# Designs tried in a protein design run: peptides against a protein of PDB entry 5TUV. Part 171

Target 1, 107 residues: chain A of PDB entry 5TUV
Amino acid sequence: KEVIDRLRYLKAEIEDLELKERELDQQKLWLQQSIKNVMDDSINNRFSYVTHEDICNCFNGDTLLAIQAPSGTQLEVPIPEMGQNGQKKYQINLKSHSGPIHVLLIN
Target 2, 107 residues: chain B of PDB entry 5TUV
Amino acid sequence: AQECQNLEVERQRRLERIKQKQSQLQELILQQIAFKNLVQRNRHAEQQASRPPPPNSVIHLPFIIVNTSKKTVIDCSISNDKFEYLFNFDNTFEIHDDIEVLKRMGM

## One batch from the design tools (peptide; made by RFdiffusion4, then SolubleMPNN)

Design b2_p25_7_s4 (from b2_p25_7, 12 letters changed)
Fold by OpenDDE base, seed 5:
Structure b2_p25_7_s4 (fold): chain B 107 residues (1-107), chain C 107 residues (1-107), chain A 25 residues (1-25)
Amino acid sequence: as target 1 above (107 residues)
Amino acid sequence: as target 2 above (107 residues)
Amino acid sequence: SEIAYSFTMDLTELHKPLNSSDFEK
């Protein structure tokens, strides 16, 4: 009887948690749309940038590439594997759908 | 008893997902604030300078930062079509997104 | 080649920093 009661309790709680999770999912979608709206605003978009100095202040001592691409661009990093000459290949693949990709060497 | 155990595991999974989603929502809120702060900073800076920054001196969002050793050889090629880019490195690299950069900038 | 890491560039999505060394297998 105690086990039966526990089962019923757990099932009910799980149902409540499912509802809560769906609520959070909806809130996330709303917030994401809000962010998109803010970023798409003409004034905000005009000033949505960082400088070389900003990047240099965040990172020290290494080569820094800044890669700007349209929102929605897909980035992929394959598992490093040996090349024909025995050198490991480290790669970044980018696929844009709505515009050009811009690359800047910072350091 | 076994059914109870299964449901308890499921309950815990859902609780953890909910916790993670709540954290993600908080991060997105902070990101939105950071973006607005960035825009305000840039607007003020351009007002003081009475001109926009040179095109090659800034990186527009969204972007990523690739960090690698000074010794790393990097090549970039366009693959398949005009919207696909392949970056090749002869050594390891790190990728940081614009959100992290804004955090490091203190936005 | 198998993809070790992927994401969509979108300010509405949070990503952890990537170190390519983590996938040296």
Scores: peptide ipSAE 0.518, ipTM 0.907, DockQ to the pose 0.889; fails the geometry check
Fold by OpenDDE base, seed 1:
Structure b2_p25_7_s4 (fold): chain B 107 residues (1-107), chain C 107 residues (1-107), chain A 25 residues (1-25)
Amino acid sequence: as target 1 above (107 residues)
Amino acid sequence: as target 2 above (107 residues)
Amino acid sequence: SEIAYSFTMDLTELHKPLNSSDFEK
């Protein structure tokens, strides 16, 4: 029957798609590890920076803060809420576990 | 049949996930290339200058850029070990990661 | 307060730009 044939075809295709998805997941994992290895290289790490000029060329018109922190630092932005003084609170929370955080005012 | 319809929906769902994962892999590959280009640029620049840039004149990866109005009042609370930072803004802000900055730089 | 957005600083993770105004009540 046509329905049975369609079911078999769909199931076979889904199996192929499952294999493809697992392949992509594995590729992403390996690529992420590769990126980490490249960044952790002593020479690459030494030169892994941007300048104030770089940032200024990318953004304009507003106040720019550059926040440098160790890899793995956790960033959180709470839902803005009214403060005790009636002013709405906009916050950024940073928590590092391996080193100090450094802040630069760009402009 | 209902089973055919269910499998067709599942098929489409998997196809969309695969498409998204393929796009993410492409972006990560480009990021890796951009990082290598950044390193190469900085190495060349320091060679030409015959010295590294001043420590506080560059932003080391990983970092984020916070963009807010010039009228925004910003205060920051810092832990003793500088592992924790709390930023307070009286207005909205935008956060951009280092990956986006590298893209904007054309790396 | 409830966290609207969070991520770990890591070059291996892609993040879209965040606008705090997107979480306005």
Scores: peptide ipSAE 0.515, ipTM 0.906, DockQ to the pose 0.900
Fold by OpenDDE base, seed 4:
Structure b2_p25_7_s4 (fold): chain B 107 residues (1-107), chain C 107 residues (1-107), chain A 25 residues (1-25)
Amino acid sequence: as target 1 above (107 residues)
Amino acid sequence: as target 2 above (107 residues)
Amino acid sequence: SEIAYSFTMDLTELHKPLNSSDFEK
């Protein structure tokens, strides 16, 4: 029966795709760990920075805040809501667990 | 026929996820390369200058860039240990991460 | 408030640029 054969074929293919997806998941984890290791290297860490000029070259005209924070810092942006005074509230919440946050005004 | 159709949908879903994961892996690889290039650039620059850059002239990774209108009023509440920040904006803003900055820098 | 956007600052994570206007009610 063609339907039965098609079902069997599809199930087998899906199984192969499951294996492929798991492979990709593992590769991602490996790569992420590799990146962490590279960044945690003392020499690399020492030179892991950009300059004010770098930022200015990437963005134009508006107010630019550079917020430096330790790895693992949590960032949250609530849904903008109307405040008590009728003003929309646009917010950024930052929470670090390992060190202080530093803010630089670029423009 | 219905079962075949269901499996076809599942197959297609998995194929799309795999495609997305492959793309993400490629991006991560590029990020790692960009980071290494950044480190190399900075090492070379400091060698030529025979000194590190001033502390307040650089932004260490990880960081974010917040872009908002020059007319935007920004208020910031900071915890005593500077581990927690609450930014309030009276207008919309954009957030760009360090990865995007490295891309824009051509790293 | 309900969180519209969140992430952990980490170079190992991919993030799309955020525009706060995208979450307007």
Scores: peptide ipSAE 0.521, ipTM 0.907, DockQ to the pose 0.918
Fold by OpenDDE base, seed 2:
Structure b2_p25_7_s4 (fold): chain B 107 residues (1-107), chain C 107 residues (1-107), chain A 25 residues (1-25)
Amino acid sequence: as target 1 above (107 residues)
Amino acid sequence: as target 2 above (107 residues)
Amino acid sequence: SEIAYSFTMDLTELHKPLNSSDFEK
């Protein structure tokens, strides 16, 4: 009887948690849409940039490449594997669908 | 009972997922605020300068930052349609997105 | 080749920093 009561309690709680999780998922979707709307605003879009100084203040020491691409650009990084020359290949693949990709060497 | 234990494990798993989703929502909210702050900063800066920044001095969102050793040789290949980019590195690299940059900037 | 890491560039998605050395063969 004690076990039965515990089972009933747990099942009810799990059901509530499932509802809560779905609520959070919905909230995320709404927030994401809100962000998109803010970013797509003409004024906001015009000023949606950082400077070289901004990047340099965030990173130091190594070579920094800034790759700007349209929203929705797909990025892929294959598992580094040995090439024919016995050297590992490190790659980044980018596929844009709506515009050009711009590359800047920061340092 | 075993069934009770199984449900308790599931409950805990769901609680953890909910916690993670709550954290992610909070981060997205902060990101939206950071973006708005960025826009405000840039608007003010351009007003004071009475001109937009030089075209090659800024990085428009969205972007990524690739960090690699100064010794790393980087090669870039562009597809015929100019929508696909292949970056080849002879050494390891790190990728940071614009969201992280905004965080590091303290926006 | 097998893709170790992928995402769509979008401010609405959170991504952890990637270190290519983390999934080397």
Scores: peptide ipSAE 0.520, ipTM 0.905, DockQ to the pose 0.888

Design b2_p25_8_s1 (from b2_p25_8, 9 letters changed)
Fold by OpenDDE base, seed 1:
Structure b2_p25_8_s1 (fold): chain B 107 residues (1-107), chain C 107 residues (1-107), chain A 25 residues (1-25)
Amino acid sequence: as target 1 above (107 residues)
Amino acid sequence: as target 2 above (107 residues)
Amino acid sequence: EEPKIHLPNAKEVMKNGKKVLVFNL
């Protein structure tokens, strides 16, 4: 009797949680589309930039590369392993399929 | 009894997913706010300066940032069409997206 | 130290017998 009641209660709660999860999924989708629309707006797009100073202030003392690549560009970072010369290989590979990649050096 | 236990595990799994989705939704909201603040800042700055910034002085979204020690030696090879980039570092590095940069900027 | 990558949707793949982290920008 108690087990049956517990089962019924759990099933009802899970159903409620399913509804909540679907609600959150819809909200996420809506917000993602909203962000896209805001960023694609002509006025917003005109002012959607950061300065070299902005970047330098975020990463004081470091050498910085700013990379602008088309959507869908593949970035590869091999896990550093000991090379034939006994040195770890630190590497970034970028491959675009739709347009040129732009890189800026910031110091 | 076993069915109750299975449902309780499922209930907990769903609760955790909901929590994660709620957190992700909050991050998206913050991203939208940060972007709007960035646009507002830049609009105001250009109005005060009575001109846009020089083209090479700003980094338009979207972008990523690679940061490394100022002592790190960076070698870069680029394809003829600039569709492929190969970066070699003599030490470790970090990569950050533009969203993180906006956060660090306090937007 | 290994590179620290703060990008979403990391995928680990094997290329030429080496582990590689792949991201789509």
Scores: peptide ipSAE 0.545, ipTM 0.899, DockQ to the pose 0.724
Fold by OpenDDE base, seed 5:
Structure b2_p25_8_s1 (fold): chain B 107 residues (1-107), chain C 107 residues (1-107), chain A 25 residues (1-25)
Amino acid sequence: as target 1 above (107 residues)
Amino acid sequence: as target 2 above (107 residues)
Amino acid sequence: EEPKIHLPNAKEVMKNGKKVLVFNL
């Protein structure tokens, strides 16, 4: 009887957790849409940028590339392996299907 | 007993997912706030300067940043239509999204 | 040292016998 009661309790709790998870999923969707709407607003879009100074301050002393790519662009980073010359290969591959990719060298 | 244990494992799994989703929601809220702060900063700056920034001096969202040592040699191959990019580095690098950049900026 | 990628939703795939991290922007 104790085991049966525990089973019933656990099943009921899991059901409540399922409801909570669905609620959070809906909230996430709503918030994502809200963010999109804010970013797509004409005035906000006009001012949705960072400066070279902003980026340089975040990564002082480094060489910086800014990449602007359409949504859905695939970015590939192979795990570095030793090449034939014994040097590790560090690569980034970008492939867009919706438009051109833009790259800016910051410094 | 075994059934109880199975349900307890499932319960814990769901609790962890809920916790993760709650954290993700909080991050989205912070992202929205950071974006609004960015827009306000830029609007104020342009008003004070009485002009927009030069086109090549700013990076419009969305973007990603690749940072590497100033000593790193970067080679880039671009497709004819600019839909495909291949970057080769002679050393390691890091990649950051615009959200992280805004965080580092203190937005 | 391995590249540090601070992007969400990494997927590891095999291409030409090599492991590759794939992200969708």
Scores: peptide ipSAE 0.571, ipTM 0.901, DockQ to the pose 0.747
Fold by OpenDDE base, seed 2:
Structure b2_p25_8_s1 (fold): chain B 107 residues (1-107), chain C 107 residues (1-107), chain A 25 residues (1-25)
Amino acid sequence: as target 1 above (107 residues)
Amino acid sequence: as target 2 above (107 residues)
Amino acid sequence: EEPKIHLPNAKEVMKNGKKVLVFNL
């Protein structure tokens, strides 16, 4: 009887958790759409930028590249392996399918 | 007993997944707030300056940032149509999205 | 030291016998 009661309790709780999870999923979708709508707004889009100073303040002392690429652009980063010359290869490959990629050297 | 144990494991799995989803929602909320703050900042700045920023002085969202040591040598090969970029580094690097940049900016 | 990529949705693939992290922007 105790086991049966525990089973019933657990099943009921799991059902409640399923509802909660679905609620969170819906909230995520709603919020994602809200963000897209805000960003796509003409006024907001006009002011959706950062300055070189902003970036430099975030990464003091480093060489910085800003990459602007169309949505869906593929970025590949090979895991560095020792080359034939005994040096690790550090690479970034970018491939866009819908438009040109723009790269800015910040410093 | 075994069925109870199985359901308890499932319950715990769902609880952890819910916790993760709650965290993700919080991040999205922060992203939205950060973006709104960015837009507000830029609108105010342009109003005070009575002009938009120079076109090459700002980085429009979305973007990613590649940061590496100032000593790092970077070679870049670009396709004719700028659809493909190949970067070679002689040392390691980091890549950050615009969301993280906004966080670092304190937006 | 391996590159640190702070982007979501990393996918590991094999290209030319090497592991490659792939991200969609």
Scores: peptide ipSAE 0.587, ipTM 0.901, DockQ to the pose 0.728
Fold by OpenDDE base, seed 3:
Structure b2_p25_8_s1 (fold): chain B 107 residues (1-107), chain C 107 residues (1-107), chain A 25 residues (1-25)
Amino acid sequence: as target 1 above (107 residues)
Amino acid sequence: as target 2 above (107 residues)
Amino acid sequence: EEPKIHLPNAKEVMKNGKKVLVFNL
């Protein structure tokens, strides 16, 4: 039957797609590990920085805060709601569990 | 047949996931390239200057950037141990990771 | 305007009856 043939074809194609998806998953894992290794290298780590000028050039005219926090630090941004005074509340909450947070005013 | 339709839907779902994973993989590749370019730039700059930059003049990775209008008033409350920060803004803001900053820098 | 956050893996939670976006750095 045509239906049976179509089913067989679709199943075979899906199997091929599964193989492709697994290949991409492995490539992602490998690349993530590669990036980590490159960043953890002592020489690369020594030179892994940006300047104030770099940041200012990316955001001309804006006030800029640079935040350096330990891994696992939680950042919370409440969805702005109107306060009693009619002003929306714009907030950022930071909480670290492993060390101090460092904040720099760039501009 | 209903089974054919189900498999067609599954086929399309997998194709879309593969497309998304391919895009994510390309982003990781760009991240690795950007980081390597950053390191190379800084190494060259320090060689030309024959000295490293002052410690407080650079921002080491990883970091995030908060940008807001120059007119925005920012209030900050910090815990004694600097484990908690509360920022209040009188206007909206944006948050960017270091990866996006490197992209904006043209790395 | 709503804050624009360009960080991965946002999780929406309720705290004190308010919606909050949570990110792990």
Scores: peptide ipSAE 0.573, ipTM 0.900, DockQ to the pose 0.696

Design b2_p25_8_s2 (from b2_p25_8, 7 letters changed)
Fold by OpenDDE base, seed 5:
Formats: C-alpha cells, sequence, structure tokens
Structure b2_p25_8_s2 (fold): chain B 107 residues (1-107), chain C 107 residues (1-107), chain A 25 residues (1-25)
C-alpha cells in the first residue's frame, strides 16, 4: 500500500514536471524569436556593433581576432598535441558552407 | 521499491533539466537587454558625433573573439573563396562569443 | 594549457586519429 501510494505520487509529480518543461520550451522559443525580431529590425541592425575600444577594454593587452562568419560555420579546435618539433600544436579550423568568413585583427 | 527508485531518479533528472532551462531563459533575457542597451548607446554616440563610425573601426554582430598573448605568433591560411580558414598559434588562446563580450562591456 | 573555448554546443569528434572539439557558430 505504501509503495503503491508512493508510485502514484511520483508519477503525478513527473507528469507535472513534464508540463513545466514544455512550458519552458515554449517560452524559450518565444524569447528566441523576440530576440531575432529585435536584431533583424533595420534600425537596430544599423547600430548592432561594438568598437575596437570596447573589445580592447575587455581584453587588455592581448592580441585579438574578431571573426564574423555565416550561421552554421564549423569551428574546430584540435586538442593540442606535441608536434615533431616538440611543441604543442594550437590550431583553429573554420569552415563555412554559406558564405565567406571575415577576420579582423584588433590592436 | 525498485520502481520507486527508478521514478525518483527520473524525477531528479527532470528537475535538473528544468533548472537548466530556467537558467537559459534568464540568459536570453539578459542577452536581449544587453543588445538593446548596445543599440541605444551607439545611437546616442552617433547622434553626438553627427556621423557614423568608419566601417572598419567597428565589429558588427554576430561575431566571436579570439584572444591570446601579445607574444603569441599567429599564422593564417585562407582558401581562395574565403570559406575555410586555418589558424596556427605558438601558444594557447581563448574564444568568446559576442554575448559574453557584451556582458564584459557592462551592457 | 588547452585553449579555453567559451561557446555553446561543443562536441568532440575524431579527425585523422586526433580528438577535436567542434562548435557551430
Amino acid sequence: as target 1 above (107 residues)
Amino acid sequence: as target 2 above (107 residues)
Amino acid sequence: EEPKIHLPNAREVMKDGKKVRVFTL
């Protein structure tokens, strides 16, 4: 009897959690669409940028690369391994399928 | 008893997913706010300057940032169509998305 | 020190016998 009651309780709670999760999924979709709409607005798009100063202030003293790539671009970062020269190999591979990639060096 | 344990594990798993989704929603809200603040800042700045910034002085969203030491040597190979990029570094690096950059900017 | 990548949707794949972290922009 106790086990049966516990089972019923747990099943009911799980059902409620499923409903909550679906609600959150819908909210996420709505919010993502809202963000997209805001960013796609012509006026907002015109002003959707950061300056070199903005980036430099975030990463003081570093060498910085800004990369602009089409959505869906694949970025590969191999796990660094020792090369033939005994040095670790640090690498980034970018591959786009939809358009050119743009890279800006920030000093 | 075993069935109860299985359901309790499932309940906990669902609770964790819900928690993660709630956190993701909060991040999306902050993202939208940050973007709106960025647009407002830039619009105000251009009004005061009575001109837009030079095209090559700003980085339009979306973008990613690669940061590394000022001493790091970077080599880049680009395909003819600019669809593929290969970056080689002689030291480690970090990569950040534009959302994180906006956060660091205090937007 | 391994590169620190602050991007979502990471996956690991094998390429030419080497482990590679892959991200979609």
Scores: peptide ipSAE 0.645, ipTM 0.907, DockQ to the pose 0.735
Fold by OpenDDE base, seed 1:
Structure b2_p25_8_s2 (fold): chain B 107 residues (1-107), chain C 107 residues (1-107), chain A 25 residues (1-25)
Amino acid sequence: as target 1 above (107 residues)
Amino acid sequence: as target 2 above (107 residues)
Amino acid sequence: EEPKIHLPNAREVMKDGKKVRVFTL
């Protein structure tokens, strides 16, 4: 009797959790679409930028590259291995299929 | 008894997934707020300056940031159509998305 | 030290016998 009661309780709780999880999934989809709509708005898009100073303040003392690429651009970072010169190869490969890539050097 | 244990494991798994999804939703909310704050800041700044910033002085979203030591040597090779970029570094680097930049900016 | 990449949707592939981390922007 105790085991049967526990099973019934657990099954009921799992059903409630399933409903909660589905609710969160729907909320995520809604919020993602909301963010896209806000960013794609003409007024918001006009003002959707940061300055060089903004970036420098976030990463002071470093050399900075800002990369703007079309959606779907592939960024490849090989795991550094020893090259022919005995030095580790630190590399970034960018490949776009839909448009040009823009790179800015920030100091 | 085994069925009860299986359901308890499933219950715990679902609870953890729900917790993760709640955290993801919170991050999306913060992203939306940060973006709205960025837009508001820029609108106000341009109103005070009575002009937009020079085109090459700002970085429009979306973007990514590559940061490395100021001592790091960076070589860049670009395809003729600018669809492919190859960066070579003599030391390690980091890559950050625009969302993280907005967070660091305090947006 | 390996590069620290703070981007979503990471996957690892093999190219020319080497491991490569791939991200979609």
Scores: peptide ipSAE 0.641, ipTM 0.904, DockQ to the pose 0.697
Fold by OpenDDE base, seed 2:
Structure b2_p25_8_s2 (fold): chain B 107 residues (1-107), chain C 107 residues (1-107), chain A 25 residues (1-25)
Amino acid sequence: as target 1 above (107 residues)
Amino acid sequence: as target 2 above (107 residues)
Amino acid sequence: EEPKIHLPNAREVMKDGKKVRVFTL
């Protein structure tokens, strides 16, 4: 029956898609590890920086803060709500558990 | 049949997920390329200058950027150990990761 | 206007009765 043939076809295709998805997952993991290895290389690490000019060119005219924090640092951004004075509160909360946070004003 | 329709829905879900994973993989490739280009640029620049950049003139990866209007007033409270930061803004802001910055730099 | 955060791994939590977007760096 046509329905049975369609079911067989779909099941076979889904199986192929499962294989494809697993392949992509493995490729992602491999590439992530590759990137990590490249970034952790002593020479690459030494040259893994941007300049103030680089940042300023990306965000012309804005006040800019560069934040360097250890991995695992929590960044909290409350949804702005009206304060007691009727003004919205815009906040960033940073909390690290593994080291100090460094903040630079970019001008 | 209902079973056929269910499998078609599953097939479509898997196709969409695969598409998303393919896109994410492409982004990782671009990230790796951008980082390598950044390192190459900086190595060449330091070779030409025969010196490293001043320590306070560069921002080492990883970092994030907070950008806001030049009119925005920013208040910052820092813990004694620099493990906790509280920023208050009188207006909205944006936060970007270093990956996006490298993209904007054309790396 | 709500702040625009271009970071991965966002989650929303309630803290002191307020919605908070939390990111891990």
Scores: peptide ipSAE 0.641, ipTM 0.904, DockQ to the pose 0.711
Fold by OpenDDE base, seed 3:
Structure b2_p25_8_s2 (fold): chain B 107 residues (1-107), chain C 107 residues (1-107), chain A 25 residues (1-25)
Amino acid sequence: as target 1 above (107 residues)
Amino acid sequence: as target 2 above (107 residues)
Amino acid sequence: EEPKIHLPNAREVMKDGKKVRVFTL
Protein backbone atom coordinates (compact mmCIF):
# COMPACT_ATOMS: atom_id res chain seq x y z
CA LYS B 1 0.00 0.00 0.00
CA GLU B 2 0.96 3.61 -0.47
CA VAL B 3 0.53 4.05 3.28
CA ILE B 4 3.11 1.36 4.02
CA ASP B 5 5.60 3.01 1.68
CA ARG B 6 5.00 6.39 3.32
CA LEU B 7 5.52 4.87 6.77
CA ARG B 8 8.82 3.32 5.70
CA TYR B 9 9.97 6.61 4.24
CA LEU B 10 9.08 8.60 7.36
CA LYS B 11 10.73 6.10 9.69
CA ALA B 12 13.92 6.17 7.65
CA GLU B 13 13.99 9.96 7.62
CA ILE B 14 13.41 10.14 11.38
CA GLU B 15 16.30 7.74 11.90
CA ASP B 16 18.56 10.00 9.84
CA LEU B 17 17.42 13.01 11.87
CA GLU B 18 18.19 11.15 15.10
CA LEU B 19 21.74 10.61 13.91
CA LYS B 20 22.07 14.27 12.98
CA GLU B 21 20.76 15.40 16.37
CA ARG B 22 23.21 13.14 18.20
CA GLU B 23 26.04 14.52 16.10
CA LEU B 24 25.09 18.07 17.06
CA ASP B 25 24.86 17.10 20.72
CA GLN B 26 28.38 15.69 20.63
CA GLN B 27 29.69 18.78 18.84
CA LYS B 28 28.11 20.99 21.51
CA LEU B 29 29.71 18.99 24.29
CA TRP B 30 33.10 19.12 22.60
CA LEU B 31 32.89 22.85 21.97
CA GLN B 32 31.81 23.56 25.55
CA GLN B 33 34.80 21.65 26.84
CA SER B 34 37.06 23.49 24.41
CA ILE B 35 35.80 26.86 25.63
CA LYS B 36 36.33 25.83 29.24
CA ASN B 37 39.88 24.71 28.52
CA VAL B 38 40.67 28.00 26.77
CA MET B 39 39.26 30.08 29.61
CA ASP B 40 41.00 28.03 32.30
CA ASP B 41 44.40 28.45 30.69
CA SER B 42 46.65 30.50 32.96
CA ILE B 43 47.67 33.00 30.29
CA ASN B 44 44.16 33.47 28.97
CA ASN B 45 42.80 33.84 32.49
CA ARG B 46 45.30 36.62 33.17
CA PHE B 47 43.95 38.61 30.23
CA SER B 48 40.25 37.73 30.54
CA TYR B 49 38.94 41.16 31.53
CA VAL B 50 37.11 44.21 30.21
CA THR B 51 37.68 47.85 31.14
CA HIS B 52 35.25 50.42 32.50
CA GLU B 53 35.51 52.14 29.14
CA ASP B 54 34.47 48.95 27.36
CA ILE B 55 31.32 48.71 29.46
CA CYS B 56 30.48 52.40 29.20
CA ASN B 57 30.79 52.25 25.42
CA CYS B 58 28.30 49.38 25.34
CA PHE B 59 25.74 51.24 27.46
CA ASN B 60 26.25 54.93 26.81
CA GLY B 61 24.66 57.21 29.38
CA ASP B 62 23.32 54.47 31.65
CA THR B 63 24.07 53.71 35.27
CA LEU B 64 25.86 50.37 35.35
CA LEU B 65 26.49 47.71 37.96
CA ALA B 66 29.07 45.01 37.36
CA ILE B 67 28.46 41.93 39.47
CA GLN B 68 31.04 39.25 40.15
CA ALA B 69 29.73 36.31 42.12
CA PRO B 70 30.82 32.75 42.88
CA SER B 71 29.48 29.96 40.71
CA GLY B 72 26.10 28.79 41.86
CA THR B 73 24.97 32.21 43.07
CA GLN B 74 21.22 32.64 42.77
CA LEU B 75 19.82 35.73 41.08
CA GLU B 76 16.14 36.45 41.66
CA VAL B 77 14.05 39.03 39.84
CA PRO B 78 10.47 39.24 41.06
CA ILE B 79 7.84 40.06 38.48
CA PRO B 80 7.04 43.73 39.11
CA GLU B 81 3.75 44.17 40.92
CA MET B 82 1.87 47.28 41.86
CA GLY B 83 2.46 48.21 45.45
CA GLN B 84 -0.19 49.60 47.75
CA ASN B 85 0.86 53.05 46.57
CA GLY B 86 0.41 52.14 42.92
CA GLN B 87 4.14 51.93 42.26
CA LYS B 88 5.77 48.95 40.60
CA LYS B 89 8.52 47.21 42.53
CA TYR B 90 11.72 46.58 40.62
CA GLN B 91 14.08 44.35 42.55
CA ILE B 92 17.11 42.08 42.27
CA ASN B 93 18.00 39.57 44.98
CA LEU B 94 21.39 37.88 44.99
CA LYS B 95 22.36 35.01 47.26
CA SER B 96 25.66 33.18 47.28
CA HIS B 97 26.35 29.96 49.14
CA SER B 98 30.11 29.71 48.73
CA GLY B 99 31.60 33.18 48.96
CA PRO B 100 31.17 36.94 48.92
CA ILE B 101 29.62 38.84 46.03
CA HIS B 102 31.46 41.80 44.53
CA VAL B 103 29.63 44.73 42.95
CA LEU B 104 31.18 47.63 41.05
CA LEU B 105 29.36 50.84 40.20
CA ILE B 106 30.16 52.29 36.79
CA ASN B 107 28.77 55.77 35.97
CA ALA C 1 -3.37 7.24 8.14
CA GLN C 2 -3.11 8.33 11.76
CA GLU C 3 0.29 6.68 12.14
CA CYS C 4 1.66 8.64 9.18
CA GLN C 5 0.38 11.86 10.67
CA ASN C 6 2.01 11.08 14.02
CA LEU C 7 5.36 10.43 12.36
CA GLU C 8 5.11 13.62 10.33
CA VAL C 9 4.56 15.59 13.53
CA GLU C 10 7.57 13.89 15.09
CA ARG C 11 9.68 14.61 12.02
CA GLN C 12 8.80 18.28 12.17
CA ARG C 13 9.61 18.40 15.89
CA ARG C 14 13.04 16.90 15.28
CA LEU C 15 13.75 19.29 12.42
CA GLU C 16 12.99 22.25 14.67
CA ARG C 17 15.22 20.89 17.44
CA ILE C 18 18.05 20.40 14.97
CA LYS C 19 17.68 23.96 13.75
CA GLN C 20 17.82 25.25 17.32
CA LYS C 21 20.90 23.16 18.10
CA GLN C 22 22.66 24.46 15.00
CA SER C 23 21.98 28.02 16.11
CA GLN C 24 23.29 27.29 19.60
CA LEU C 25 26.49 25.85 18.16
CA GLN C 26 27.03 28.96 16.09
CA GLU C 27 26.69 31.10 19.22
CA LEU C 28 29.25 28.97 21.05
CA ILE C 29 31.69 29.35 18.18
CA LEU C 30 31.24 33.11 18.24
CA GLN C 31 31.72 33.09 22.00
CA GLN C 32 35.04 31.30 21.69
CA ILE C 33 36.22 33.66 18.97
CA ALA C 34 35.17 36.70 21.00
CA PHE C 35 37.07 35.49 24.05
CA LYS C 36 40.23 34.81 22.06
CA ASN C 37 40.00 38.27 20.51
CA LEU C 38 39.57 39.83 23.95
CA VAL C 39 42.66 38.08 25.28
CA GLN C 40 44.66 39.12 22.23
CA ARG C 41 43.55 42.75 22.59
CA ASN C 42 44.48 42.90 26.25
CA ARG C 43 47.85 41.23 25.75
CA HIS C 44 48.70 43.73 23.05
CA ALA C 45 47.52 46.67 25.14
CA GLU C 46 49.61 45.63 28.15
CA GLN C 47 52.65 45.12 25.94
CA GLN C 48 52.27 48.64 24.57
CA ALA C 49 51.81 50.10 28.06
CA SER C 50 54.62 47.93 29.47
CA ARG C 51 52.49 47.26 32.55
CA PRO C 52 49.24 45.62 33.60
CA PRO C 53 46.17 47.73 34.30
CA PRO C 54 45.74 49.00 37.85
CA PRO C 55 43.76 46.79 40.19
CA ASN C 56 40.05 47.64 40.32
CA SER C 57 40.24 49.35 36.92
CA VAL C 58 39.13 46.22 35.09
CA ILE C 59 36.37 43.65 35.42
CA HIS C 60 37.52 40.06 35.25
CA LEU C 61 35.33 37.42 33.63
CA PRO C 62 32.87 36.02 34.49
CA PHE C 63 30.53 38.89 35.29
CA ILE C 64 27.07 40.25 34.63
CA ILE C 65 26.02 43.83 33.93
CA VAL C 66 22.91 45.57 35.24
CA ASN C 67 22.06 48.71 33.32
CA THR C 68 19.39 51.29 34.06
CA SER C 69 18.62 54.92 33.32
CA LYS C 70 20.92 57.51 34.84
CA LYS C 71 17.81 58.87 36.54
CA THR C 72 17.01 55.58 38.26
CA VAL C 73 17.44 55.55 42.02
CA ILE C 74 19.11 52.40 43.30
CA ASP C 75 19.02 51.24 46.90
CA CYS C 76 21.19 48.37 48.05
CA SER C 77 21.16 46.28 51.21
CA ILE C 78 24.11 43.99 51.86
CA SER C 79 24.51 41.24 54.44
CA ASN C 80 27.44 41.40 56.85
CA ASP C 81 29.20 38.53 55.10
CA LYS C 82 28.35 39.95 51.64
CA PHE C 83 26.66 36.69 50.69
CA GLU C 84 23.33 38.40 50.10
CA TYR C 85 22.45 41.56 48.16
CA LEU C 86 19.06 43.23 47.82
CA PHE C 87 18.70 45.89 45.12
CA ASN C 88 15.66 48.12 44.78
CA PHE C 89 15.08 50.28 41.72
CA ASP C 90 12.47 52.96 41.16
CA ASN C 91 12.38 52.06 37.46
CA THR C 92 13.03 49.15 35.13
CA PHE C 93 16.47 47.71 34.38
CA GLU C 94 18.24 45.21 32.15
CA ILE C 95 20.70 42.41 32.89
CA HIS C 96 23.34 41.18 30.46
CA ASP C 97 25.92 38.41 30.64
CA ASP C 98 29.57 38.84 29.74
CA ILE C 99 29.05 37.02 26.44
CA GLU C 100 26.60 39.66 25.25
CA VAL C 101 28.94 42.42 26.41
CA LEU C 102 31.76 40.96 24.32
CA LYS C 103 29.43 40.90 21.33
CA ARG C 104 28.55 44.56 21.84
CA MET C 105 32.25 45.36 22.07
CA GLY C 106 32.71 43.89 18.62
CA MET C 107 34.99 41.08 19.77
CA GLU A 1 7.85 47.72 31.65
CA GLU A 2 9.27 44.47 32.96
CA PRO A 3 13.02 44.06 33.40
CA LYS A 4 14.76 42.46 30.45
CA ILE A 5 17.12 39.74 31.57
CA HIS A 6 19.56 38.33 29.04
CA LEU A 7 20.75 35.31 31.00
CA PRO A 8 20.36 31.63 30.19
CA ASN A 9 18.39 28.99 32.07
CA ALA A 10 15.66 31.04 33.65
CA ARG A 11 13.00 29.38 35.75
CA GLU A 12 9.94 30.78 37.45
CA VAL A 13 9.08 30.03 41.05
CA MET A 14 6.55 31.25 43.56
CA LYS A 15 7.84 33.04 46.64
CA ASP A 16 5.48 34.62 49.14
CA GLY A 17 2.72 34.36 46.59
CA LYS A 18 4.68 36.22 43.92
CA LYS A 19 6.17 35.02 40.66
CA VAL A 20 9.95 35.25 40.64
CA ARG A 21 12.38 34.60 37.81
CA VAL A 22 15.42 32.73 39.11
CA PHE A 23 18.82 32.44 37.44
CA THR A 24 21.95 30.58 38.46
CA LEU A 25 25.23 32.43 37.86
Scores: peptide ipSAE 0.645, ipTM 0.905, DockQ to the pose 0.718

